Peptides against a protein of PDB entry 4IGA. Designs and how they scored, part 107

Target 1, 116 residues: chain A of PDB entry 4IGA
Amino acid sequence: KRVLIVDDAAFMRMMLKDIITKAGYEVAGEATNGREAVEKYKELKPDIVTMDITMPEMNGIDAIKEIMKIDPNAKIIVCSAMGQQAMVIEAIKAGAKDFIVKPFQPSRVVEALNKV

## One batch from the design tools (peptide; made by RFdiffusion4, then SolubleMPNN)

Design b1_p27_7_s3 (from b1_p27_7, 10 letters changed)
Fold by OpenDDE base, seed 2:
Structure b1_p27_7_s3 (fold): chain B 116 residues (1-116), chain A 27 residues (1-27)
Amino acid sequence: as target 1 above (116 residues)
Amino acid sequence: SDEEILEKAKKILEENEKEQKEMLEEL
C-alpha cells in the first residue's frame, strides 16, 4: 500500500517515512500543509494518509474533510501532538480512522497502518 | 452516529494513554 505523509515538520515526515518504509509500505509522497495534502491526494491517489493537525495554510481537520469529499473511503490516520479528547472527537467526526499522539512509538504507527 | 464516534474516540484515547504511559515508563 502507498502512504501520503502530511506534516509541516520535515523531521516528522522523515521519521514517518522511515517507519512506513520499514513496515513494508511505499511512500506515495509528502505534503507540508493541508492544501498540499488535498492536492497530493488527488494526484497520487494514496491508499493511506498520515495527517498532522497543526499546519499552515490549511489545518489537518479541514484537510480530512476535503479529502473525504474526494474519496469517502479515504483511510486517514491522524498523527498529532494535540491528543485532547475534543480534538480526537473532531478528527473522527471529520472521517479519520485513527489518531496517534506525538510522541509515538513506531509500533503504534505500524499497527494503525495495518488496521485501516 | 454521535454515540459511535464517542465510543471510537474513547477507545483511541485509552489506547493512546496506554502508549504514552509505556513510553514514559521506558525513559
Scores: peptide ipSAE 0.629, ipTM 0.907, DockQ to the pose 0.966
Fold by OpenDDE base, seed 3:
Structure b1_p27_7_s3 (fold): chain B 116 residues (1-116), chain A 27 residues (1-27)
Amino acid sequence: as target 1 above (116 residues)
Amino acid sequence: SDEEILEKAKKILEENEKEQKEMLEEL
């Protein structure tokens, strides 16, 4: 399966790329904001998306909503420092399948990838 | 439904709390 990694932080994209690759998944591509995420989803048609919330240009919640309009069967895993109950509810309401809180263990990401 | 969303969110929150606790215990 192919994964699109969405995060404005280069370090986080690098970390996720390492985890995803070691888990036997392929990295389809990367995006640095919500607008780029929507564009890359259309272009690459990934099987799974890892999505940050706090990004410039377009935040992760809006990006989830736009991707779900394109593909109602999209498999989106949120990965964010904003792990509050209200944010988790908002992400699930938007269409996310899971929500991982930063900082995280690699095993949590792998489990999420395997469940979607 | 709103109820289904809340139930899913609760399960995720519980899992995240467990993962965070385990990570802290390993330090």
Scores: peptide ipSAE 0.619, ipTM 0.904, DockQ to the pose 0.962
Fold by OpenDDE base, seed 1:
Structure b1_p27_7_s3 (fold): chain B 116 residues (1-116), chain A 27 residues (1-27)
Amino acid sequence: as target 1 above (116 residues)
Amino acid sequence: SDEEILEKAKKILEENEKEQKEMLEEL
């Protein structure tokens, strides 16, 4: 399966790329904000998306909503430092399949990838 | 439904709390 990685932090994208690749998944591409995420989703048609929430231009919640309009069957895993109940509810309501809190262990990401 | 969303969110929160706790215990 091919994964689109969305995060404004280069370090985080690198970390996720390493985890995803070592787990036997392919990285379809990267996006640095919500607008780019929507564009890359259309272009690359990935099987899975890892989505940050706090990003410039367009936040992750809005990006989830826009991607779900394009593909109601999109498989989106949120990865965010904002792990409070309200944010998790908002992400799931928007269409996310899972929500991982930063900092995280690689195993948590791999489990999420395998379950969606 | 709103109830299904809430249930899913609660399960995720519980899983995340467990993962965070385990990560801290490994230090």
Scores: peptide ipSAE 0.619, ipTM 0.904, DockQ to the pose 0.855
Fold by OpenDDE base, seed 4:
Structure b1_p27_7_s3 (fold): chain B 116 residues (1-116), chain A 27 residues (1-27)
Amino acid sequence: as target 1 above (116 residues)
Amino acid sequence: SDEEILEKAKKILEENEKEQKEMLEEL
């Protein structure tokens, strides 16, 4: 399966890329904000998306909503430092399948990838 | 449904709390 990685932090994208690749998934591409995420989703048609929340241009919640309009079967895993219940609820309501809190263990990401 | 969303969110929160606790214990 192919994964689109969305995070404004280059370090986080690098970390996720390493985890995803080592787990046997392919990285479809990367996006640095929610607007780019929507564009890349249309272009690449990934199987899975890892989505940050706090990003410039467009936040992760809005990006989830826009991606779900494009593909209601989109498999989106949120990965964010904002792990409070209200944000988790909003992400799931928007269509996310899982929500991983930063900092995280690689196993948590792999488990999420395998479950969606 | 809203109830299903809340239930899913609750399970995720519980899992995340467990993961965070385990990470702290490993430090």
Scores: peptide ipSAE 0.627, ipTM 0.906, DockQ to the pose 0.970

Design b1_p27_7_s4 (from b1_p27_7, 10 letters changed)
Fold by OpenDDE base, seed 1:
Structure b1_p27_7_s4 (fold): chain B 116 residues (1-116), chain A 27 residues (1-27)
Amino acid sequence: as target 1 above (116 residues)
Amino acid sequence: SMEEILEKAKEILKRNEEEFERMLEEE
């Protein structure tokens, strides 16, 4: 399966790329904000998306909503430092399948990838 | 439905708490 990695932090994208690749998944591409994520989703047609929430231009919640309009069957895993109840509810309401809180262990990401 | 959303959110929150506690135990 191919994964689109969305995060404004280069080090986080690098970390996720390493985890995803070692787990036997392919990295379809990367995006640094919500607008880029939507465009990359259209272009690359990934099987799974890892989505940050706090990003410039367009936040992760809005990006989830736009991707779900394009593909109602999109498999989106949120990865965010903002793990409070209200944010988790909002992400699931928008269409996310899982929500991983930063900092996280690689095994948590792999488990999420395998379940979606 | 909102009920399904809340149930899914509760499951995720519980799983994340378990992960956090495991990380603390490994330190």
Scores: peptide ipSAE 0.648, ipTM 0.913, DockQ to the pose 0.963
Fold by OpenDDE base, seed 5:
Structure b1_p27_7_s4 (fold): chain B 116 residues (1-116), chain A 27 residues (1-27)
Amino acid sequence: as target 1 above (116 residues)
Amino acid sequence: SMEEILEKAKEILKRNEEEFERMLEEE
């Protein structure tokens, strides 16, 4: 399966790329903000998306909503430092399948990838 | 439904708490 990695932080994208690759998945591409994520989703047609929330231009919640309009079957895993109950609820309402809180261990990401 | 969303959110929050506890125990 191919994964689109969305995070404004280069180090986070690198970390996720390493985890995803070692878990036997392919990295379809990367995006650094929500607008880029939507465009990359259209371009790359990934099987899974890892989505940050706090990003410039367009946040992750809005990006999830736009991707779900394009593909109601999109498999989106949120990765965010904002793990509060309200944010988790909003992400699930938007269409996310899981919500991983930063900092996290690789096993948590792998579990999420395997479940969706 | 909102009930289903809340149930899913509850499961995720529980899993994340378990992850946090594991990380603390390993320090």
Scores: peptide ipSAE 0.658, ipTM 0.916, DockQ to the pose 0.852
Fold by OpenDDE base, seed 4:
Structure b1_p27_7_s4 (fold): chain B 116 residues (1-116), chain A 27 residues (1-27)
Amino acid sequence: as target 1 above (116 residues)
Amino acid sequence: SMEEILEKAKEILKRNEEEFERMLEEE
């Protein structure tokens, strides 16, 4: 399966890329904001998306909503420092399948990838 | 439904709390 990694932080994209590849998944591509995420989803047609929330241009919640319009069966895993109840609820309402809070263990990401 | 969303959110929050507790125990 191919994963699109969305995060404005280069170090986080690198970390996720390492986890994803070691788990036997392929990285379809990367995006640095929500607008780019929507564009890359259309272009790459990934199987799974890891999505940050706090990003410039377009936040992760809005990106999830736009991706779900494109593909109602999209598999989106949120990875964010904003792990409050309200944010988790908003992400699930938007269409996310899981919500991982930063900092996290690699096993949590792998578990989410395997479950969606 | 909102009920299903809340149940899913509760499940995720619980899992994340467990992850947090594990990280605390490792330090």
Scores: peptide ipSAE 0.654, ipTM 0.915, DockQ to the pose 0.853
Fold by OpenDDE base, seed 3:
Structure b1_p27_7_s4 (fold): chain B 116 residues (1-116), chain A 27 residues (1-27)
Amino acid sequence: as target 1 above (116 residues)
Amino acid sequence: SMEEILEKAKEILKRNEEEFERMLEEE
């Protein structure tokens, strides 16, 4: 399966790329903000998306909503430092399948990838 | 429904708490 990685931090994208690749998944591409994520989703048609929340141009919640309009069957895993109850609820309401809190262990990401 | 959203959120929050505890145990 192919994964689109969305995070404004280059270091985080690198970390996720390493985890995803070692788990036997393919990286479809990367996006640095929510607007780019929507565009890349249309272009690449990934099987799974890892989505940050706090990003410039467009935040992750809005990006999830826009992707779900394009593909109601989108498989989106949130990866964010903002793991509050309210944020988790907002992400699930928007259409996310899982929500991983930073910092995280690689096994948590792999488990999420395997479940969606 | 909101009930379904809350149940899903509850499951995720529980899993994240378990993950946090595991990280503490491994450090």
Scores: peptide ipSAE 0.645, ipTM 0.912, DockQ to the pose 0.832

Design b1_p27_8_s1 (from b1_p27_8, 12 letters changed)
Fold by OpenDDE base, seed 1:
Structure b1_p27_8_s1 (fold): chain B 116 residues (1-116), chain A 27 residues (1-27)
Amino acid sequence: as target 1 above (116 residues)
Amino acid sequence: MELEEKVEKILKENEEEQEEMLKELLE
């Protein structure tokens, strides 16, 4: 399966790329903000999306909503920080299938990928 | 149990586990 990685932090994208690749998944591509994520989803047609919702200046929830309009069966895993219960709830209501809390272990990411 | 309550419960448990993991790494 192919994964689109969405995060504004280069370090986080690198870490997720390593975890995803070692788990036997393919990285379809990367996006650095919500708008780019929507465009990359259209272009790459990934099987799974990891979506950061901790970006203070870009609402990841809006990106989820737009992707769900394109593909109602999209498999989106949100990545959140501790203390962001309200945003995770909003992401799930918007159509996200699962969530991971930062900081996370590689095994947690793999479990989420296998579940969706 | 409503969806929001279920999510909050799982999220809380996950956050507690991650906090414990971080503490173990720093000790």
Scores: peptide ipSAE 0.147, ipTM 0.617, DockQ to the pose 0.404
Fold by OpenDDE base, seed 2:
Structure b1_p27_8_s1 (fold): chain B 116 residues (1-116), chain A 27 residues (1-27)
Amino acid sequence: as target 1 above (116 residues)
Amino acid sequence: MELEEKVEKILKENEEEQEEMLKELLE
């Protein structure tokens, strides 16, 4: 399966790329904000998306909503430092399948990838 | 699975992960 990685932090994208690749998945591409994520989703048609919440141009919640309009079957895993109950509820209501809190262990990401 | 049940499961799993990471850091 192919994964689109969405995060404004280059270090976080690098970390996720390492975890995803070691778990036997392919990286479809990367996006640095929610607007780019929507564009890359249309272009690359990934099987799975990892999505940050706090980003410039367009936040992760709005990006989830726009991707779900394009593809109601999209498989989106949120990865965010904002792990409050209210934010988890908002992300799942928007259409996300899982929500991982930063900092995280590689096993948590691998488990999420295998379950969606 | 209903929304409330899914959210509760995610919150519990994340809490357990954060606790384990803190434990490993302090060892």
Scores: peptide ipSAE 0.576, ipTM 0.872, DockQ to the pose 0.713
Fold by OpenDDE base, seed 4:
Structure b1_p27_8_s1 (fold): chain B 116 residues (1-116), chain A 27 residues (1-27)
Amino acid sequence: as target 1 above (116 residues)
Amino acid sequence: MELEEKVEKILKENEEEQEEMLKELLE
């Protein structure tokens, strides 16, 4: 399966890329904000998306909503920081299939990837 | 279980797990 990684932090994208690749998944591409995520989703047609919430240009929740309009069957895993409970709830309501809280263990990421 | 309660439960469990992991790393 191919994964689109969405996070404004280069370090987070690098970390996720390493975890995803070691787990036997392919990285379809990367996006640095929600607007880019929507465009990359259309372009790359990934099987799974890891989606940060707090990003410039467009936040992850809005990106989820836009992606779900394009593909109601999209498999989106939200990546949230501590203290973002309300935003995680909104992301799930918007159509996210699972969520991961930062900081996370690689095994938790793999579990989420395998579940969706 | 309501969605909000479910999310809060998982978040709490994650905090406890991270705290335990950090404690082990600092030992």
Scores: peptide ipSAE 0.141, ipTM 0.612, DockQ to the pose 0.404
Fold by OpenDDE base, seed 3:
Structure b1_p27_8_s1 (fold): chain B 116 residues (1-116), chain A 27 residues (1-27)
Amino acid sequence: as target 1 above (116 residues)
Amino acid sequence: MELEEKVEKILKENEEEQEEMLKELLE
């Protein structure tokens, strides 16, 4: 399966890329904001998306909503430092399948990838 | 799963994950 990695932090994208590839998944591409994420989703048609929430241009919640309009079957895993209940509710309501809080262990990401 | 049940499950899983990470840091 192919994964689109969405995060404004280069370090976080590198970390996720390492985890995803070591788990036997392919990286479809990367996006640095929610607008780019929507564009890359259309272009690459990934099987899975890892989505940050706090990003410039467009936040992750809005990006999830836009991707779900494009593909109601999109498989989106949120990875965010903002793990509050309210944020989890908003992400799941928007269409996310899982929500991982930063910092996280690689195993948590791998389990999420395998379950969606 | 219903939304509320799914959210509750995720929150619990995340709490357990964070606790485990803290435990590993203390080892």
Scores: peptide ipSAE 0.563, ipTM 0.867, DockQ to the pose 0.704

Design b1_p27_8_s2 (from b1_p27_8, 14 letters changed)
Fold by OpenDDE base, seed 2:
Structure b1_p27_8_s2 (fold): chain B 116 residues (1-116), chain A 27 residues (1-27)
Amino acid sequence: as target 1 above (116 residues)
Amino acid sequence: MELEEKVKKILEENKKAQEEMLKEELE
């Protein structure tokens, strides 16, 4: 399966790329904001998306909503430092399948990838 | 799966993962 990694932090994208590839998944591409994420989703048609929330141009919640309009079967895993209940609710309501709070262990990401 | 149940499960899983991570860092 191919994964689109969405995060404004280069370090976080690198970390996720390492986890994803070591788990036997392919990285379809990367995006640095929500607008780019929507564009890359259309272009790359990934099987899975890892999505940050707090990003410039377009936040992760809005990006999830737009991707779900394009593909109602999209598999989106949120990875965010904003792990409050209210944010988790908003992400799941928007269409996310899982929500991982930062900082996280690699095993948590791998489990999420395997479940979606 | 209902929204409330799914959210609850995620929050519990994240809490557990955070506690385990903290425990490992303190060892």
Scores: peptide ipSAE 0.636, ipTM 0.895, DockQ to the pose 0.709
Fold by OpenDDE base, seed 1:
Structure b1_p27_8_s2 (fold): chain B 116 residues (1-116), chain A 27 residues (1-27)
Amino acid sequence: as target 1 above (116 residues)
Amino acid sequence: MELEEKVKKILEENKKAQEEMLKEELE
C-alpha cells in the first residue's frame, strides 16, 4: 500500500517515512500543508494518508473534509500533538479513521496502518 | 461503530500508548 505523508514539519515527515517504509509500505509522496495534501491526493491517489492537524494555509481538519469529497473511502490517519477529546471528535467526524497523538511510538503508527 | 464509541476507543488506545512510551523512557 502507498502512503501520502502530510505534515508541515520536515523532521516529522522524515520520521513517518522511516516508520512507514520499515513497516513494508511505500511512500507515495509528501505534503507540507492541507492545500498541498488535497492536491497530492488527487495526483498520487494514495491508499492511506497520515495527516497533521496544525498546519499553515489549510489545517488538517479542512484537508480531511476536502479529501473525503474527492474520495469518500479515503483512509486517513491523523497524527497530531493536539490529542484532546474535542479534536479527536472533530477529526473522526470529518472522516478520519484513526487519531495518533504526538509524541508516538512507531508501533502505534504501524498498527494504525494495518487496521485502516 | 457509533462516533462516540470510536472516539472513546481511540482515546483509550492513545492513553495506553503514551503510558507505554513513558514507561520505556523511565527504564
Scores: peptide ipSAE 0.637, ipTM 0.894, DockQ to the pose 0.700
Fold by OpenDDE base, seed 5:
Structure b1_p27_8_s2 (fold): chain B 116 residues (1-116), chain A 27 residues (1-27)
Amino acid sequence: as target 1 above (116 residues)
Amino acid sequence: MELEEKVKKILEENKKAQEEMLKEELE
């Protein structure tokens, strides 16, 4: 399966790329904000998306909503430092399949990838 | 699965993962 990695932090994208590739997945591409994420989703048609919430231009929640309009079957895993209940509810309502809180263990990400 | 149940499961899983991470850092 191919994964689109969405995060404004270069370090975080690198970390996720390492985890994803070591788990046997392919990285379809990267996006640094929600607007770019939507465009990359259309272009790359990834199987899975890892989505940050706090980003410039367009936040992750809005990006999820836009991607779900394009593909109602999109598989989106949120990765965010904002792990409070209200944010989790909002992300799941928007269409996300899972929500991982930062900082996270690689195993948590791999498990999420395998389940969606 | 209902929204509330799914959210509850995610929160519990995240709590567990964070506790495990903290434990490893202290060891």
Scores: peptide ipSAE 0.637, ipTM 0.895, DockQ to the pose 0.710
Fold by OpenDDE base, seed 3:
Structure b1_p27_8_s2 (fold): chain B 116 residues (1-116), chain A 27 residues (1-27)
Amino acid sequence: as target 1 above (116 residues)
Amino acid sequence: MELEEKVKKILEENKKAQEEMLKEELE
C-alpha cells in the first residue's frame, strides 16, 4: 500500500517515511500543508494518508474534510502534538480513522497503518 | 463504532502508548 505523508516539518516527514518504509509500505509522496495534501491526494491517489493538524495555508482538519469530499473512503491517520480530546473528536468527525499523538512510538504508527 | 466510543478508544490507546514510551525511555 502507498502512503501520502502530510506534515509541515521536514524532520517529521523524514521520520514517518522511515517508519512507513520499514513497515513494508511505499511512500506515495509528501505534502507540507493542507492545500498541497488535497492536490497530492488527487494526483497520487494514495491508499493511506498520515495527516498533521497544525500547518500553514490549510490545517489538517480542513484538509481531511476536503479529501473526504474527493474520496469518502479515504483512509486518514492523524499524527499531531495536539492530542486533547476536543481535537480527537474534531478529527474523527471530519473523517479520520485514527489519531496518533506526538511524540509517538514507531509501533503505534505501524499498528494504525495495518488497521485502516 | 459510535463516535464517542471510537474517540474513547483512541484516547485510551494514546494514553497507553505514551505511558509505554515513557517506560521505555526510563529503562
Scores: peptide ipSAE 0.625, ipTM 0.891, DockQ to the pose 0.686

Design b1_p27_8_s3 (from b1_p27_8, 14 letters changed)
Fold by OpenDDE base, seed 5:
Order: structure tokens, then sequence, then C-alpha cells
Structure b1_p27_8_s3 (fold): chain B 116 residues (1-116), chain A 27 residues (1-27)
């Protein structure tokens, strides 16, 4: 399966790329904000998306909503430092399949990838 | 509801994961 990595932090994208590839998945591409995420989703048609929440231009919640309009079957895993219940509820309502809190262990990401 | 259940499960998994990470950090 191919994964689109969405995070404004280069280091985080690098970390996720390493985890994803070691887990046997392919990286479809990267996005640095929510707008780019939507564009890349259309272009690359990834199987899975890892989505940051706090990003410039467009936040992750809005990006999830837009991607779900494009593809109601999109598989989106949120990865965010904002792990409070209200944010989790909002992300799941928007269409996310899982919500991982930063900092995270690679195993948590792999488990999410395998489950969606 | 299904939503409430899913959220609960995620929060519980995250709590466990964070606890494990904290334990690992302290080693």
Amino acid sequence: as target 1 above (116 residues)
Amino acid sequence: SELEEKVKEILERNKKAQEEMEKLKEL
C-alpha cells in the first residue's frame, strides 16, 4: 500500500517515512500543509494518509474533510501533538480512522497502518 | 454510539502507548 505523509515538519515526515518503509509500505509522496495534502491526494491517489493537524495554509481537520469529499473511502490516520479528547472526536467525526498522539512509538504507527 | 466507542478505544490505546513510551524514556 502507498502512503501520503502530511506534516509541516520535515523531521516528522522523515521519521514517518522511515517507519512506513520499514513496515513494508510505499511512500506515495509528501505534503507540508492541508492544501497540498488535498492536491497530492488527487494526484497520487494514495491508499493511506498520515495527517498532521496543526499546519499552515490549511489545518488537518479541514484537509480530512476535503479529502473525504473526494474519496469517502479514504483511510486517514491522524498524527498530532494535540491528543485531547475534543480533538480526537473532531478528527473522527471528520472521517479519520485513527488518531496517534505525538510523541509516538513506531509500533503504534505500524499498528494503525495495518488496521485501516 | 459507534463514534463514542471508537473515540474511547483510541483514547485508551493512546494512553497505553504514552505510558509505555514514558517507561522506555526512563530506562
Scores: peptide ipSAE 0.604, ipTM 0.888, DockQ to the pose 0.773
Fold by OpenDDE base, seed 4:
Structure b1_p27_8_s3 (fold): chain B 116 residues (1-116), chain A 27 residues (1-27)
Amino acid sequence: as target 1 above (116 residues)
Amino acid sequence: SELEEKVKEILERNKKAQEEMEKLKEL
């Protein structure tokens, strides 16, 4: 499966890329904000998206909503430092399949990847 | 609701994951 990694932090994208590839998944591409995420989703048609929430230009919640408009079957895993219940609710309502809180263990990400 | 249950499950899973991470860091 191919994964689109969305995070404004280069370090986080690198970390996720490492986890994803070591888990046997392919990285379809990267996006640095929600707007780019939507564009890359259209372009790359990934199987899975890892989505940050707090990003410039367009936040992750809005990106989820836009991606879900494009593909109601999109498999989006949120990965965010904002792990509050309210944010989790909002993300799941928007269409996310899972919500991982930063900082995280690689196993948590792999579990999410395998479950979607 | 299914939404509420899913959120509950995620929150619980995250709590456990964070606890495990903290334990690991303490080693």
Scores: peptide ipSAE 0.607, ipTM 0.888, DockQ to the pose 0.764
Fold by OpenDDE base, seed 3:
Structure b1_p27_8_s3 (fold): chain B 116 residues (1-116), chain A 27 residues (1-27)
Amino acid sequence: as target 1 above (116 residues)
Amino acid sequence: SELEEKVKEILERNKKAQEEMEKLKEL
């Protein structure tokens, strides 16, 4: 399966890329903000998306909503430092399948990838 | 609701993951 990685931090994208590839998944591409994420989703048609929340241009919640309009069956895993209950509720309501809190263990990401 | 249950499950999973991460760092 192919994964689109969305995060404004280059270091975080690198970390996720390492975890994803070691777990046997392919990286479809990367996006650095929500608008880029929407465009990359259209272009690449990934199987799974890892989505940051706090990003410039367009935040992760809005990106989830836009991707769900494109593909109601999109498999989106949120990965964010903002792990409070209210944010989890908002992300799941928007259409996310899971929500991982930063900092995280690689195993937590792998489990999420395998479950969606 | 199903949404509330899903959120609850995620929050519990995250708590456990963070606890395990802290334990791992102690080793």
Scores: peptide ipSAE 0.589, ipTM 0.882, DockQ to the pose 0.739
Fold by OpenDDE base, seed 1:
Structure b1_p27_8_s3 (fold): chain B 116 residues (1-116), chain A 27 residues (1-27)
Amino acid sequence: as target 1 above (116 residues)
Amino acid sequence: SELEEKVKEILERNKKAQEEMEKLKEL
């Protein structure tokens, strides 16, 4: 399966790329904000998306909503430092399949990838 | 609701994961 990695932090994208590839998944591409994420989703048609929430230009919640308009069956895993209940509710309502809190262990990400 | 239950499950899973990570850091 191919994964689109969305995060404004280069370090975080690198970390996720390492986890994803070591787990046997392919990285379809990367995006640095929500608008770019929507664009890349259309272009790359990934199987899975890892989505940050706090990003410039367009936040992750809005990006999830736009991607779901494109593909109602999109498999989106949120990865965010904002793990409070209200944010989890908003992400799941928007269409996300899972929500991982930063900082996280690689195993948590791999389990999410395998389950979506 | 189904949404509420899913959210609860995620929150619990995340809580467990964070606890495990904290334990690992302390070793």
Scores: peptide ipSAE 0.602, ipTM 0.885, DockQ to the pose 0.765

